# Peptides against a protein of PDB entry 5LHZ, part 6

Target 1, 78 residues: chain A of PDB entry 5LHZ
Amino acid sequence: QLLKSVFVKNVGWATQLTSGAVWVQFNDGSQLVVQAGVSSISYTSPNGQTTRYGENEKLPDYIKQKLQCLSSILLMFS

## One batch from the design tools (peptide)

Design b1_p12_2 (made by RFdiffusion4)
Fold by OpenDDE base, seed 1:
Structure b1_p12_2 (fold): chain B 78 residues (1-78), chain A 12 residues (1-12)
Amino acid sequence: as target 1 above (78 residues)
Amino acid sequence: LTPLHERVNSFL
């Protein structure tokens, strides 16, 4: 279930889920799901392909950039 | 930091 959604200018939408996850829908059509207590993240590309990345995996730069963006967004939530 | 923020930062 959705808890709270915020519009982020030039980024997209960030939604808090009751599961403890945050779901970001970026303007480029990609999506990112990160959840507290879960050791992997979920990235969905604009073409709909979903990939899970673990903590010990090397992330593509474009995903790191989106995570950095998310980090900034979370500062606004608190 | 919240647990969620810590989780995000663990990937950076």
Scores: peptide ipSAE 0.736, ipTM 0.932, DockQ to the pose 0.807
Fold by OpenDDE base, seed 3:
Structure b1_p12_2 (fold): chain B 78 residues (1-78), chain A 12 residues (1-12)
Amino acid sequence: as target 1 above (78 residues)
Amino acid sequence: LTPLHERVNSFL
């Protein structure tokens, strides 16, 4: 269930879920789902492939950049 | 920082 969706210029949409997760839909067609209390994140590539990354895994740079973007978005909402 | 923000930052 969705709580709130925010349009972020030149990024995409960020949505708060009732689960406590945040769902980001990027303009390039990729997606991120992050949730407090969950030790992994979900990344969906533009082709629809979903991968989960644990907190001790090395992230591809392109995903790390998107997480940096998300970090900035969360600061805006806090 | 919220718990969610802390979770995001743990991957950076």
Scores: peptide ipSAE 0.734, ipTM 0.932, DockQ to the pose 0.879
Fold by OpenDDE base, seed 2:
Structure b1_p12_2 (fold): chain B 78 residues (1-78), chain A 12 residues (1-12)
Amino acid sequence: as target 1 above (78 residues)
Amino acid sequence: LTPLHERVNSFL
């Protein structure tokens, strides 16, 4: 379930889930799901392909950039 | 930082 959704200018929407996860829907159609206590993240490309990345994996730069963006978003909520 | 923020940062 959804708790709260926040519009982020030039980024998209960031939604807090009751699970404790954050779900980001980017303007380019991609999606990112991150949750505390879970060692992996979920990325969905604009074409709908979903990939999970573990904490020990090398991330593509474009995903790292989105995580950097998410880091900034989370600072807004703190 | 929250645990969630720490999790995000662990990938950076």
Scores: peptide ipSAE 0.735, ipTM 0.932, DockQ to the pose 0.877
Fold by OpenDDE base, seed 5:
Structure b1_p12_2 (fold): chain B 78 residues (1-78), chain A 12 residues (1-12)
Amino acid sequence: as target 1 above (78 residues)
Amino acid sequence: LTPLHERVNSFL
Protein backbone atom coordinates (compact mmCIF):
# COMPACT_ATOMS: atom_id res chain seq x y z
CA GLN B 1 0.00 0.00 0.00
CA LEU B 2 1.02 3.59 -0.65
CA LEU B 3 1.90 6.04 2.09
CA LYS B 4 2.94 9.12 0.20
CA SER B 5 3.95 10.11 -3.32
CA VAL B 6 6.08 13.09 -4.23
CA PHE B 7 6.75 14.59 -7.62
CA VAL B 8 10.42 15.20 -8.34
CA LYS B 9 11.04 17.64 -11.16
CA ASN B 10 13.03 16.19 -14.05
CA VAL B 11 13.09 12.79 -12.35
CA GLY B 12 9.60 11.41 -11.87
CA TRP B 13 7.60 10.18 -8.89
CA ALA B 14 8.84 8.74 -5.63
CA THR B 15 6.41 6.79 -3.48
CA GLN B 16 6.82 5.49 0.05
CA LEU B 17 5.19 2.13 0.69
CA THR B 18 3.91 0.77 3.98
CA SER B 19 6.34 -2.11 3.53
CA GLY B 20 9.27 0.21 4.14
CA ALA B 21 10.12 0.38 0.47
CA VAL B 22 10.48 3.33 -1.84
CA TRP B 23 9.20 3.06 -5.39
CA VAL B 24 10.56 5.45 -7.99
CA GLN B 25 8.90 5.85 -11.37
CA PHE B 26 11.34 7.64 -13.64
CA ASN B 27 10.39 9.82 -16.58
CA ASP B 28 12.08 7.40 -18.98
CA GLY B 29 9.58 4.74 -18.00
CA SER B 30 11.91 2.74 -15.79
CA GLN B 31 11.22 1.92 -12.16
CA LEU B 32 13.29 1.25 -9.07
CA VAL B 33 12.22 -0.37 -5.80
CA VAL B 34 14.42 -0.39 -2.72
CA GLN B 35 13.32 -1.69 0.64
CA ALA B 36 14.85 -1.47 4.08
CA GLY B 37 15.81 -4.87 5.38
CA VAL B 38 15.97 -6.41 1.91
CA SER B 39 19.41 -7.12 0.48
CA SER B 40 18.40 -6.70 -3.15
CA ILE B 41 16.95 -3.97 -5.34
CA SER B 42 14.43 -4.23 -8.14
CA TYR B 43 14.84 -2.45 -11.46
CA THR B 44 12.20 -2.44 -14.17
CA SER B 45 13.21 -1.31 -17.63
CA PRO B 46 10.90 0.78 -19.82
CA ASN B 47 9.81 -2.37 -21.65
CA GLY B 48 8.58 -3.87 -18.40
CA GLN B 49 11.38 -6.34 -17.74
CA THR B 50 12.20 -6.57 -14.05
CA THR B 51 15.59 -7.59 -12.69
CA ARG B 52 16.69 -7.98 -9.09
CA TYR B 53 20.24 -7.16 -8.10
CA GLY B 54 21.91 -8.42 -4.95
CA GLU B 55 24.28 -6.40 -2.83
CA ASN B 56 27.25 -8.41 -4.11
CA GLU B 57 26.55 -7.78 -7.79
CA LYS B 58 28.13 -5.23 -10.05
CA LEU B 59 25.45 -2.76 -11.11
CA PRO B 60 25.17 -1.24 -14.57
CA ASP B 61 26.12 2.42 -14.58
CA TYR B 62 22.64 3.56 -15.59
CA ILE B 63 21.22 1.89 -12.48
CA LYS B 64 23.88 3.34 -10.21
CA GLN B 65 23.00 6.77 -11.56
CA LYS B 66 19.37 6.23 -10.65
CA LEU B 67 20.35 5.05 -7.18
CA GLN B 68 22.45 8.17 -6.72
CA CYS B 69 19.41 10.18 -7.67
CA LEU B 70 17.31 8.23 -5.18
CA SER B 71 19.89 8.84 -2.47
CA SER B 72 19.53 12.58 -2.94
CA ILE B 73 15.75 12.28 -2.86
CA LEU B 74 15.86 10.38 0.42
CA LEU B 75 17.98 13.09 1.99
CA MET B 76 15.17 15.51 1.21
CA PHE B 77 12.72 13.24 3.04
CA SER B 78 14.78 13.23 6.21
CA LEU A 1 20.52 7.96 8.07
CA THR A 2 17.37 5.88 7.86
CA PRO A 3 17.59 2.14 7.24
CA LEU A 4 16.23 2.76 3.76
CA HIS A 5 18.89 5.32 2.98
CA GLU A 6 21.53 2.99 4.32
CA ARG A 7 20.25 0.28 2.02
CA VAL A 8 20.40 2.56 -1.00
CA ASN A 9 23.91 3.68 -0.13
CA SER A 10 25.08 0.09 0.22
CA PHE A 11 24.71 -0.23 -3.54
CA LEU A 12 26.74 2.87 -4.31
Scores: peptide ipSAE 0.735, ipTM 0.932, DockQ to the pose 0.813

Design b1_p12_2_s1 (made by RFdiffusion4, then SolubleMPNN; from b1_p12_2, 5 letters changed)
Fold by OpenDDE base, seed 1:
Structure b1_p12_2_s1 (fold): chain B 78 residues (1-78), chain A 12 residues (1-12)
Amino acid sequence: as target 1 above (78 residues)
Amino acid sequence: LSALLEKVQSFL
């Protein structure tokens, strides 16, 4: 299911999946999965707890920061 | 990836 994985200095790994998702594995042990066509995002904390957030939900600042990082990564890919 | 970028930005 993996198309391409790139190492991002001081961030971690970003992987494109055949599903249309991007999977980011951060150095702190957390993970983000964002997929086109799905209305929610998936965040997994370092302890393994996974939470899904909708677009209309208030996000914790630490998750917003990681999404901003992901945005920057995607801009680099374009 | 363009659509994905827009989606991510919509969460911010």
Scores: peptide ipSAE 0.674, ipTM 0.918, DockQ to the pose 0.846
Fold by OpenDDE base, seed 4:
Structure b1_p12_2_s1 (fold): chain B 78 residues (1-78), chain A 12 residues (1-12)
Amino acid sequence: as target 1 above (78 residues)
Amino acid sequence: LSALLEKVQSFL
C-alpha cells in the first residue's frame, strides 16, 4: 500500500510504502527499494532484473550514484 | 525516514 508519492524533477518518482519502504522509480527505468529493518537494498535494472545488495558489498558506481540521489530525496521528505 | 536515511548512507 502506498502512503504518498512525490515527483522529483529530472529524477523520477519516490513513493513511501506502508511497509516502511521507500520506492524510487528513476527516469531511466531503473528502481530502488530501501526498507528499514532489512539488511539489504533492492535494485531493478531497466531490463527488469532485480539484484539485492548487502551493506558490506562494494556497489557499482551507478548504484552508488542512485543511492546518493535517494539520500537527497529522503532529506527532502524529513 | 531517519532510519531509512541512516541505512542508505551506510551503503555509501
Scores: peptide ipSAE 0.675, ipTM 0.919, DockQ to the pose 0.937
Fold by OpenDDE base, seed 2:
Structure b1_p12_2_s1 (fold): chain B 78 residues (1-78), chain A 12 residues (1-12)
Amino acid sequence: as target 1 above (78 residues)
Amino acid sequence: LSALLEKVQSFL
């Protein structure tokens, strides 16, 4: 279930879920899901491939960039 | 959301 969806210019949509997760749908077709209480994050590439990353894993730069964007979005929500 | 922010930042 969706709680709130926010359009972010030049980024995409960010949605708060009733589960406590935040779901970002980027304009390039990729997606990020982050949830409190879960040690990993999920990234879905434009081709539909989903990968989960743990806190100690080395992330590709393009994912780091999207996480930085998500960080900014979360600051907007607060 | 504060917890989520901290989590995301921990990956960076």
Scores: peptide ipSAE 0.676, ipTM 0.919, DockQ to the pose 0.858
Fold by OpenDDE base, seed 5:
Structure b1_p12_2_s1 (fold): chain B 78 residues (1-78), chain A 12 residues (1-12)
Amino acid sequence: as target 1 above (78 residues)
Amino acid sequence: LSALLEKVQSFL
């Protein structure tokens, strides 16, 4: 269930879920889900393929960039 | 959200 959604200019939409997750829908069609209590993050590419990454895994640079963006968004919520 | 921020930053 959705708690609230925020439009972020030149980024997309960021949604807080009642589950404790934050869901970002980027303008390029990709998606990122980060959830409290879950050790991995979920990335969905524009073609719909979903990949989960653990904290100790090497991340592609484009995903790191999106995580930096998410970090900035979360700082605004705090 | 604070815990979530820490989690995201741990991936970077």
Scores: peptide ipSAE 0.674, ipTM 0.918, DockQ to the pose 0.794

Design b1_p12_2_s2 (made by RFdiffusion4, then SolubleMPNN; from b1_p12_2, 6 letters changed)
Fold by OpenDDE base, seed 4:
Structure b1_p12_2_s2 (fold): chain B 78 residues (1-78), chain A 12 residues (1-12)
Amino acid sequence: as target 1 above (78 residues)
Amino acid sequence: LQALLDKVQSFL
């Protein structure tokens, strides 16, 4: 269930879910899901491929950039 | 919210 969706200029949409997750839909068609209580993050590329990454795993730079963006979005909710 | 922030930061 969706709690709240926020439009983020030049980024896309960020949605809070009742599950404790935050779901970002980027303008480039990619998606990022980060959920409380889950040790991994989920990234979906524009072509629809989904990959889960653990916290000790080396991330591609493009994903790190999107996580930085997500961090900024989360700060807006605080 | 802080938990999510900490989680994101742990990946960076």
Scores: peptide ipSAE 0.694, ipTM 0.926, DockQ to the pose 0.827
Fold by OpenDDE base, seed 1:
Structure b1_p12_2_s2 (fold): chain B 78 residues (1-78), chain A 12 residues (1-12)
Amino acid sequence: as target 1 above (78 residues)
Amino acid sequence: LQALLDKVQSFL
């Protein structure tokens, strides 16, 4: 279930879920899900392929960039 | 919220 969705200019949509997750739908068609209490993050590429990454894994730069963007979004809520 | 921030930062 969705709690709140916010439009982020030049980024896409960021949605807070009742599960405690934040779901970002980027303008390029990719998606990112980060949830408290879960040791991995979920990335979905524009072609629909979903990959989960753990904290000990090296992330591709394009995913790091999106996580940095998410960090900036979360800081706006603080 | 802070927990999510910390988690995101841990992946960077």
Scores: peptide ipSAE 0.692, ipTM 0.926, DockQ to the pose 0.883
Fold by OpenDDE base, seed 5:
Structure b1_p12_2_s2 (fold): chain B 78 residues (1-78), chain A 12 residues (1-12)
Amino acid sequence: as target 1 above (78 residues)
Amino acid sequence: LQALLDKVQSFL
C-alpha cells in the first residue's frame, strides 16, 4: 500500500510504499521500483514489459539515467 | 532511506 506520493517536476511521480520500496512513474511511461531487502530492481518499459535486474548485471544506459534521477530524489529526503 | 540510496548506488 501507498504511504506518500510526490510530484517531481519534469520527472514524474515518486511513491513510497509500506513495503520499504520506492516507486517512480516517469513521464515517458516507464516505471522503476527499488525495494529495501530485495537484491534486484524492477524496470517497466512504456509498453508494459517488466524486467528485474540483479546488482551484478550490466544495466542499459537509459536505466542508469533513471536510477541516477532516483538517487537525486532520495538525496532530497536525506 | 539510506539503505535505498546505497542500493541504488550499487547498481550504478
Scores: peptide ipSAE 0.692, ipTM 0.926, DockQ to the pose 0.836
Fold by OpenDDE base, seed 3:
Structure b1_p12_2_s2 (fold): chain B 78 residues (1-78), chain A 12 residues (1-12)
Amino acid sequence: as target 1 above (78 residues)
Amino acid sequence: LQALLDKVQSFL
């Protein structure tokens, strides 16, 4: 269930879920889900392929860029 | 929220 959705210009939508997760839907069609207390993050590519990454994995730069974007969004709301 | 921030940063 959704708690709140925020439109982020030139990025997409960021949504807080009742689970405590944050879900970002990027304009390029990709998605990112991050939740505290879960050891992995979920990335969905524009083609719909979902991959979970662990905290010790080296991430592709394009995913790091999106995580940095998410970090900026979260920081703005802190 | 800080927990989420810390988590995201740990992946960067």
Scores: peptide ipSAE 0.694, ipTM 0.926, DockQ to the pose 0.940

Design b1_p12_2_s3 (made by RFdiffusion4, then SolubleMPNN; from b1_p12_2, 5 letters changed)
Fold by OpenDDE base, seed 5:
Structure b1_p12_2_s3 (fold): chain B 78 residues (1-78), chain A 12 residues (1-12)
Amino acid sequence: as target 1 above (78 residues)
Amino acid sequence: LQPLLDKVQSFL
């Protein structure tokens, strides 16, 4: 269930869910979900393929860049 | 919200 959604210029939409997750829908069609209490993150590519990454995994640079973007968004919500 | 920030940072 959606709690709050915000439009982020030149990025996309960021939504806080009642589950404790934050869901980002990027303009390129990709998506990122980070959730409290879950040890992995979820990335969905523009083609709809979803991959979960654990904390010990080395992430592709393009995902790191999006996580950095998410970090900036979260700081805006603080 | 801080826990989420910490989680994100742990992946970077």
Scores: peptide ipSAE 0.682, ipTM 0.923, DockQ to the pose 0.840
Fold by OpenDDE base, seed 1:
Structure b1_p12_2_s3 (fold): chain B 78 residues (1-78), chain A 12 residues (1-12)
Amino acid sequence: as target 1 above (78 residues)
Amino acid sequence: LQPLLDKVQSFL
């Protein structure tokens, strides 16, 4: 269930869910889901493949870049 | 919101 959706110029859409998760839908067709209380993040590539990453895993640079973008979005919500 | 921010930072 959705709480709030925000359009982010040159990025896509960021949505806060009632679960405590933030869901970002990027313009390139990829998606990120980050949720409080869950030790992993979910990344969906443009081709629809979903992968979960733990915090001790080394992330690809393209995912780190998207997480940095998400960090900036979260600061805007504050 | 801060817990989410901290979580994201932990992955970077």
Scores: peptide ipSAE 0.681, ipTM 0.923, DockQ to the pose 0.873
Fold by OpenDDE base, seed 3:
Structure b1_p12_2_s3 (fold): chain B 78 residues (1-78), chain A 12 residues (1-12)
Amino acid sequence: as target 1 above (78 residues)
Amino acid sequence: LQPLLDKVQSFL
């Protein structure tokens, strides 16, 4: 279930879920989900392929950039 | 939210 969705200019939409997750839908069609209590993050590419990354994995730079963006969004919600 | 923020930062 959705708690709140906000439009982020030049980024896309960010949604807080009742599960404790934050879901970002980027303008390029990719998606990122980070959830409390889960040690991995979920990235969905524009083609719909979903990959989960663990804490010890080296992330592609393009995903790091999106996580940095998410970090900024989380600060907005705080 | 801070725990989630910390989690995200751990991936960067």
Scores: peptide ipSAE 0.683, ipTM 0.923, DockQ to the pose 0.845
Fold by OpenDDE base, seed 4:
Structure b1_p12_2_s3 (fold): chain B 78 residues (1-78), chain A 12 residues (1-12)
Amino acid sequence: as target 1 above (78 residues)
Amino acid sequence: LQPLLDKVQSFL
């Protein structure tokens, strides 16, 4: 379930889930889900393909860019 | 919040 959703200009929507996860829906149609206590991150491309990445994996640069964006969003909530 | 920040940073 959704706890809180925030519109982020030029980025998209960021939502806190009751599970403790944060779900970002980017304007380009991609999505990112990050949750404390889970060792992987979920990325969904605009075409709907979902991939989970572990901490020891080399991430594509475009994923790193979105994670950096997410980091900035999280700081907005503090 | 900090645990999530730390997690995200661990992937960067």
Scores: peptide ipSAE 0.683, ipTM 0.923, DockQ to the pose 0.867

Design b1_p12_2_s4 (made by RFdiffusion4, then SolubleMPNN; from b1_p12_2, 5 letters changed)
Fold by OpenDDE base, seed 4:
Structure b1_p12_2_s4 (fold): chain B 78 residues (1-78), chain A 12 residues (1-12)
Amino acid sequence: as target 1 above (78 residues)
Amino acid sequence: LQPLLNKVQSFL
């Protein structure tokens, strides 16, 4: 379930879930889900393909860019 | 919030 959604200009929507996860829906149609206590991150591409990445994996640069964006979004909530 | 920040940073 959704707890709170925030519109982020030029980025998309960021939503806190009751599970404790943060769900970002980017303007390009991609999505990112991150949750404390879970060792992986979920990325969904615009074509709907979902991939989970672990901390020890080398991430594509475009994923790193979105994670950096997410960090900025999280700081907005503090 | 900090735990999430730490997690995200660990992937970067």
Scores: peptide ipSAE 0.686, ipTM 0.925, DockQ to the pose 0.938
Fold by OpenDDE base, seed 3:
Structure b1_p12_2_s4 (fold): chain B 78 residues (1-78), chain A 12 residues (1-12)
Amino acid sequence: as target 1 above (78 residues)
Amino acid sequence: LQPLLNKVQSFL
């Protein structure tokens, strides 16, 4: 279930879920989900392929950039 | 939200 969705200019949409997750839908068609209590993050590429990354994994730079964006969004919600 | 922020930062 959705708690709140906000439009982020030049980024996309960010949604808080009742599960404790934050879901970002980027303008490029990719998606990122980060959830409390889960040790991995979920990235969905524009083609719909979903990959989960653990805390010890080296992330591609393009995903790091999106996470950095998410970090900024979380600061907005706080 | 702080725990979630910390989690995200740990991936960077």
Scores: peptide ipSAE 0.685, ipTM 0.925, DockQ to the pose 0.848
Fold by OpenDDE base, seed 5:
Structure b1_p12_2_s4 (fold): chain B 78 residues (1-78), chain A 12 residues (1-12)
Amino acid sequence: as target 1 above (78 residues)
Amino acid sequence: LQPLLNKVQSFL
């Protein structure tokens, strides 16, 4: 269930869910979900393939870039 | 949101 959605110029949409997760829908069609209490993050590519990454995994650079973007978004929410 | 920030940073 959605709590709050914000439009982020040149990025996409960021939504806070009642579950405590944050869901980012990027302009390139990819998506990122990060949730408290879950040891992995979820990335969905533009083709719809979803991959979960654990904290101990080395992330692809394009994922790191989007996480950095999410970090900036979260700071804006604070 | 701080827990989420911490989580995100831990992946970077």
Scores: peptide ipSAE 0.685, ipTM 0.926, DockQ to the pose 0.844
Fold by OpenDDE base, seed 1:
Structure b1_p12_2_s4 (fold): chain B 78 residues (1-78), chain A 12 residues (1-12)
Amino acid sequence: as target 1 above (78 residues)
Amino acid sequence: LQPLLNKVQSFL
């Protein structure tokens, strides 16, 4: 269930869910889901493949870049 | 949102 959706120029859409998660749908067709209380993050590539990453895993640079973008979005929500 | 921010930063 959705709480709030925000359009982010040159990025895509960011949505806060009632679960406490934030869901970002990027313009390139990829998606990120991050939720407090869950030890992993979910990344969906443009081809629809979903991968979960743990906190101690080394992330690909393209995912780190998207997480950095998400960090900026969260600061904007505050 | 601070817990979410902290979590995201922990992955970077």
Scores: peptide ipSAE 0.686, ipTM 0.925, DockQ to the pose 0.945

## One batch from the design tools (peptide)

Design b1_p13_1 (made by RFdiffusion4)
Fold by OpenDDE base, seed 2:
Structure b1_p13_1 (fold): chain B 78 residues (1-78), chain A 13 residues (1-13)
Amino acid sequence: as target 1 above (78 residues)
Amino acid sequence: MLDHIKDQIKNLN
């Protein structure tokens, strides 16, 4: 279930789920799901391939950039 | 970075 969705110009949509996860649907067709208490994040490429990344593994730069963007977006939810 | 983001998410709930 959805709690709150925000449109972010030049980024996409970010949605807070009742599960506690935040789901970002980027304009480039990729998706990112992050949830507190879960030791991994989920990234879906525009081609539909989903990859889970653990907390301690090195992330690709493009993932880091999207996470940094997410960090900024989360300020809009408060 | 992930820890920071997850902390931000925790604070939303």
Scores: peptide ipSAE 0.534, ipTM 0.880, DockQ to the pose 0.901
Fold by OpenDDE base, seed 3:
Structure b1_p13_1 (fold): chain B 78 residues (1-78), chain A 13 residues (1-13)
Amino acid sequence: as target 1 above (78 residues)
Amino acid sequence: MLDHIKDQIKNLN
């Protein structure tokens, strides 16, 4: 279930879920799901392919950039 | 990086 959805200009939509996860739908068609207490994140590419990355795993640069963007968005929530 | 983001998310819950 959705708790709150926020439109972020030049980024997309960020949604807080009742599960405690944050779901970002980027303008480029990609998606990112991050949840506290879960040891992996979920990234969905624009073509619909979903990949999970663990905490100890080396992340592609484009994933790091989107995570940094998410961090900035979360500052807006607080 | 992930730890920091997850901490931010925890603060919202």
Scores: peptide ipSAE 0.531, ipTM 0.879, DockQ to the pose 0.946
Fold by OpenDDE base, seed 1:
Structure b1_p13_1 (fold): chain B 78 residues (1-78), chain A 13 residues (1-13)
Amino acid sequence: as target 1 above (78 residues)
Amino acid sequence: MLDHIKDQIKNLN
């Protein structure tokens, strides 16, 4: 279930889920799901392909950039 | 980086 959704200008939508996860739907069609207590993150590319990344593996630069963006978004939630 | 972000998320809950 959705707990709270916010529109982020020039980024997309960020949604806090009742599970504790944060789900970002980017304007480029990609999606990112991050949840505390879960050892992996989920990235869905614009073509719909979903990949899970472990917390200790090297991330592609574009994933890092989206995570940095997420960090900024989370500051808006607080 | 992930730990920091997860901590941020944890603070929302």
Scores: peptide ipSAE 0.530, ipTM 0.879, DockQ to the pose 0.892
Fold by OpenDDE base, seed 4:
Structure b1_p13_1 (fold): chain B 78 residues (1-78), chain A 13 residues (1-13)
Amino acid sequence: as target 1 above (78 residues)
Amino acid sequence: MLDHIKDQIKNLN
């Protein structure tokens, strides 16, 4: 279930879920789900393909960029 | 990076 959704200009939507996860829907059609206590993140590309990345795994640069964006968004929530 | 972000998420909850 959705707890809170925030529109982020030039980025997309960021939603806090009741599960504790944060779900970002980017303007490019990609999606990112990150949850504390879970050792992996979920990235869905614009074509709908989903990939899970572990916390010790090398991340593609475009994923790192989106995570950094998420980090900035989370600061805005505070 | 992931640990930092997850810590931020923890702070929301």
Scores: peptide ipSAE 0.535, ipTM 0.880, DockQ to the pose 0.946

Design b1_p13_1_s1 (made by RFdiffusion4, then SolubleMPNN; from b1_p13_1, 8 letters changed)
Fold by OpenDDE base, seed 1:
Structure b1_p13_1_s1 (fold): chain B 78 residues (1-78), chain A 13 residues (1-13)
Amino acid sequence: as target 1 above (78 residues)
Amino acid sequence: MLSEIRELLKQLS
């Protein structure tokens, strides 16, 4: 279930889940889910395709950019 | 990068 949702201007919505995960719904229709204790992240493209990326994988630039954005969001939550 | 993100998440828990 949802714990807290915040609107992030020019980004989208960021939601903290009771599981400890953070779910970002970007304006472009993509989604990102990250969680402590889980070795991979989940990215869903606008077309609905979901891909999991591990920490030892080469990430596409657009994923890196979204993760950088996520870092900024997490700082807002602290 | 991912490990850093996860560490930030741990701080929120």
Scores: peptide ipSAE 0.361, ipTM 0.844, DockQ to the pose 0.871
Fold by OpenDDE base, seed 3:
Structure b1_p13_1_s1 (fold): chain B 78 residues (1-78), chain A 13 residues (1-13)
Amino acid sequence: as target 1 above (78 residues)
Amino acid sequence: MLSEIRELLKQLS
């Protein structure tokens, strides 16, 4: 269930879910889902492939960049 | 990096 969706200029849409997760839909068609208490994140590429990444594994640079963007979004929610 | 993200999420939830 969705709680709140916000438009983020030059980024896309960020949605807070009732589960506590945050779902970001980027302009390039990719998506991130992150949730407190869950050690992994979910990334969906523009072609629809979904991959989960753990906290201690190496992340592709493009995902790191999106996570940094997500960090900024979360700070805006504060 | 993920630890920081999850910490921010905890603060918002």
Scores: peptide ipSAE 0.367, ipTM 0.846, DockQ to the pose 0.876
Fold by OpenDDE base, seed 4:
Structure b1_p13_1_s1 (fold): chain B 78 residues (1-78), chain A 13 residues (1-13)
Amino acid sequence: as target 1 above (78 residues)
Amino acid sequence: MLSEIRELLKQLS
């Protein structure tokens, strides 16, 4: 269930879920799902392939960039 | 980086 969705200029949409997760739909068609208490994040590429990344795992640069963007979004939610 | 993200999420909950 969705709680709140916000439009982020030049980024996409960010949605808080009742589960406590945050779901970001980027303009490039990719998606991120992150949640407190879960040690991994979920990234879905524009082609629909989903990959989970752990806390100590080496992240691709494009994932890092999106996570930095997500950090800014989360601060805005605060 | 992920831990920082999760910490922010905790603050939102």
Scores: peptide ipSAE 0.365, ipTM 0.845, DockQ to the pose 0.865
Fold by OpenDDE base, seed 5:
Structure b1_p13_1_s1 (fold): chain B 78 residues (1-78), chain A 13 residues (1-13)
Amino acid sequence: as target 1 above (78 residues)
Amino acid sequence: MLSEIRELLKQLS
């Protein structure tokens, strides 16, 4: 269930879940889901394809950019 | 990079 949702200008929406996950819905239609205690992240492209990335994987630049946005968002939640 | 994200998440939990 949803715990808190915030609108992030020029980014999209970020939602904290009671599970400990944070769900970001970007303006381009993509999504990121990250969760404490889980070593992988979930990225969903605008076409609906979902890919999981682990700690030791090389990340595409567009994923890195979105993760940078996520870092800023997480700091706002604190 | 992911480790940094996970650390931030842990702080929120």
Scores: peptide ipSAE 0.366, ipTM 0.845, DockQ to the pose 0.841

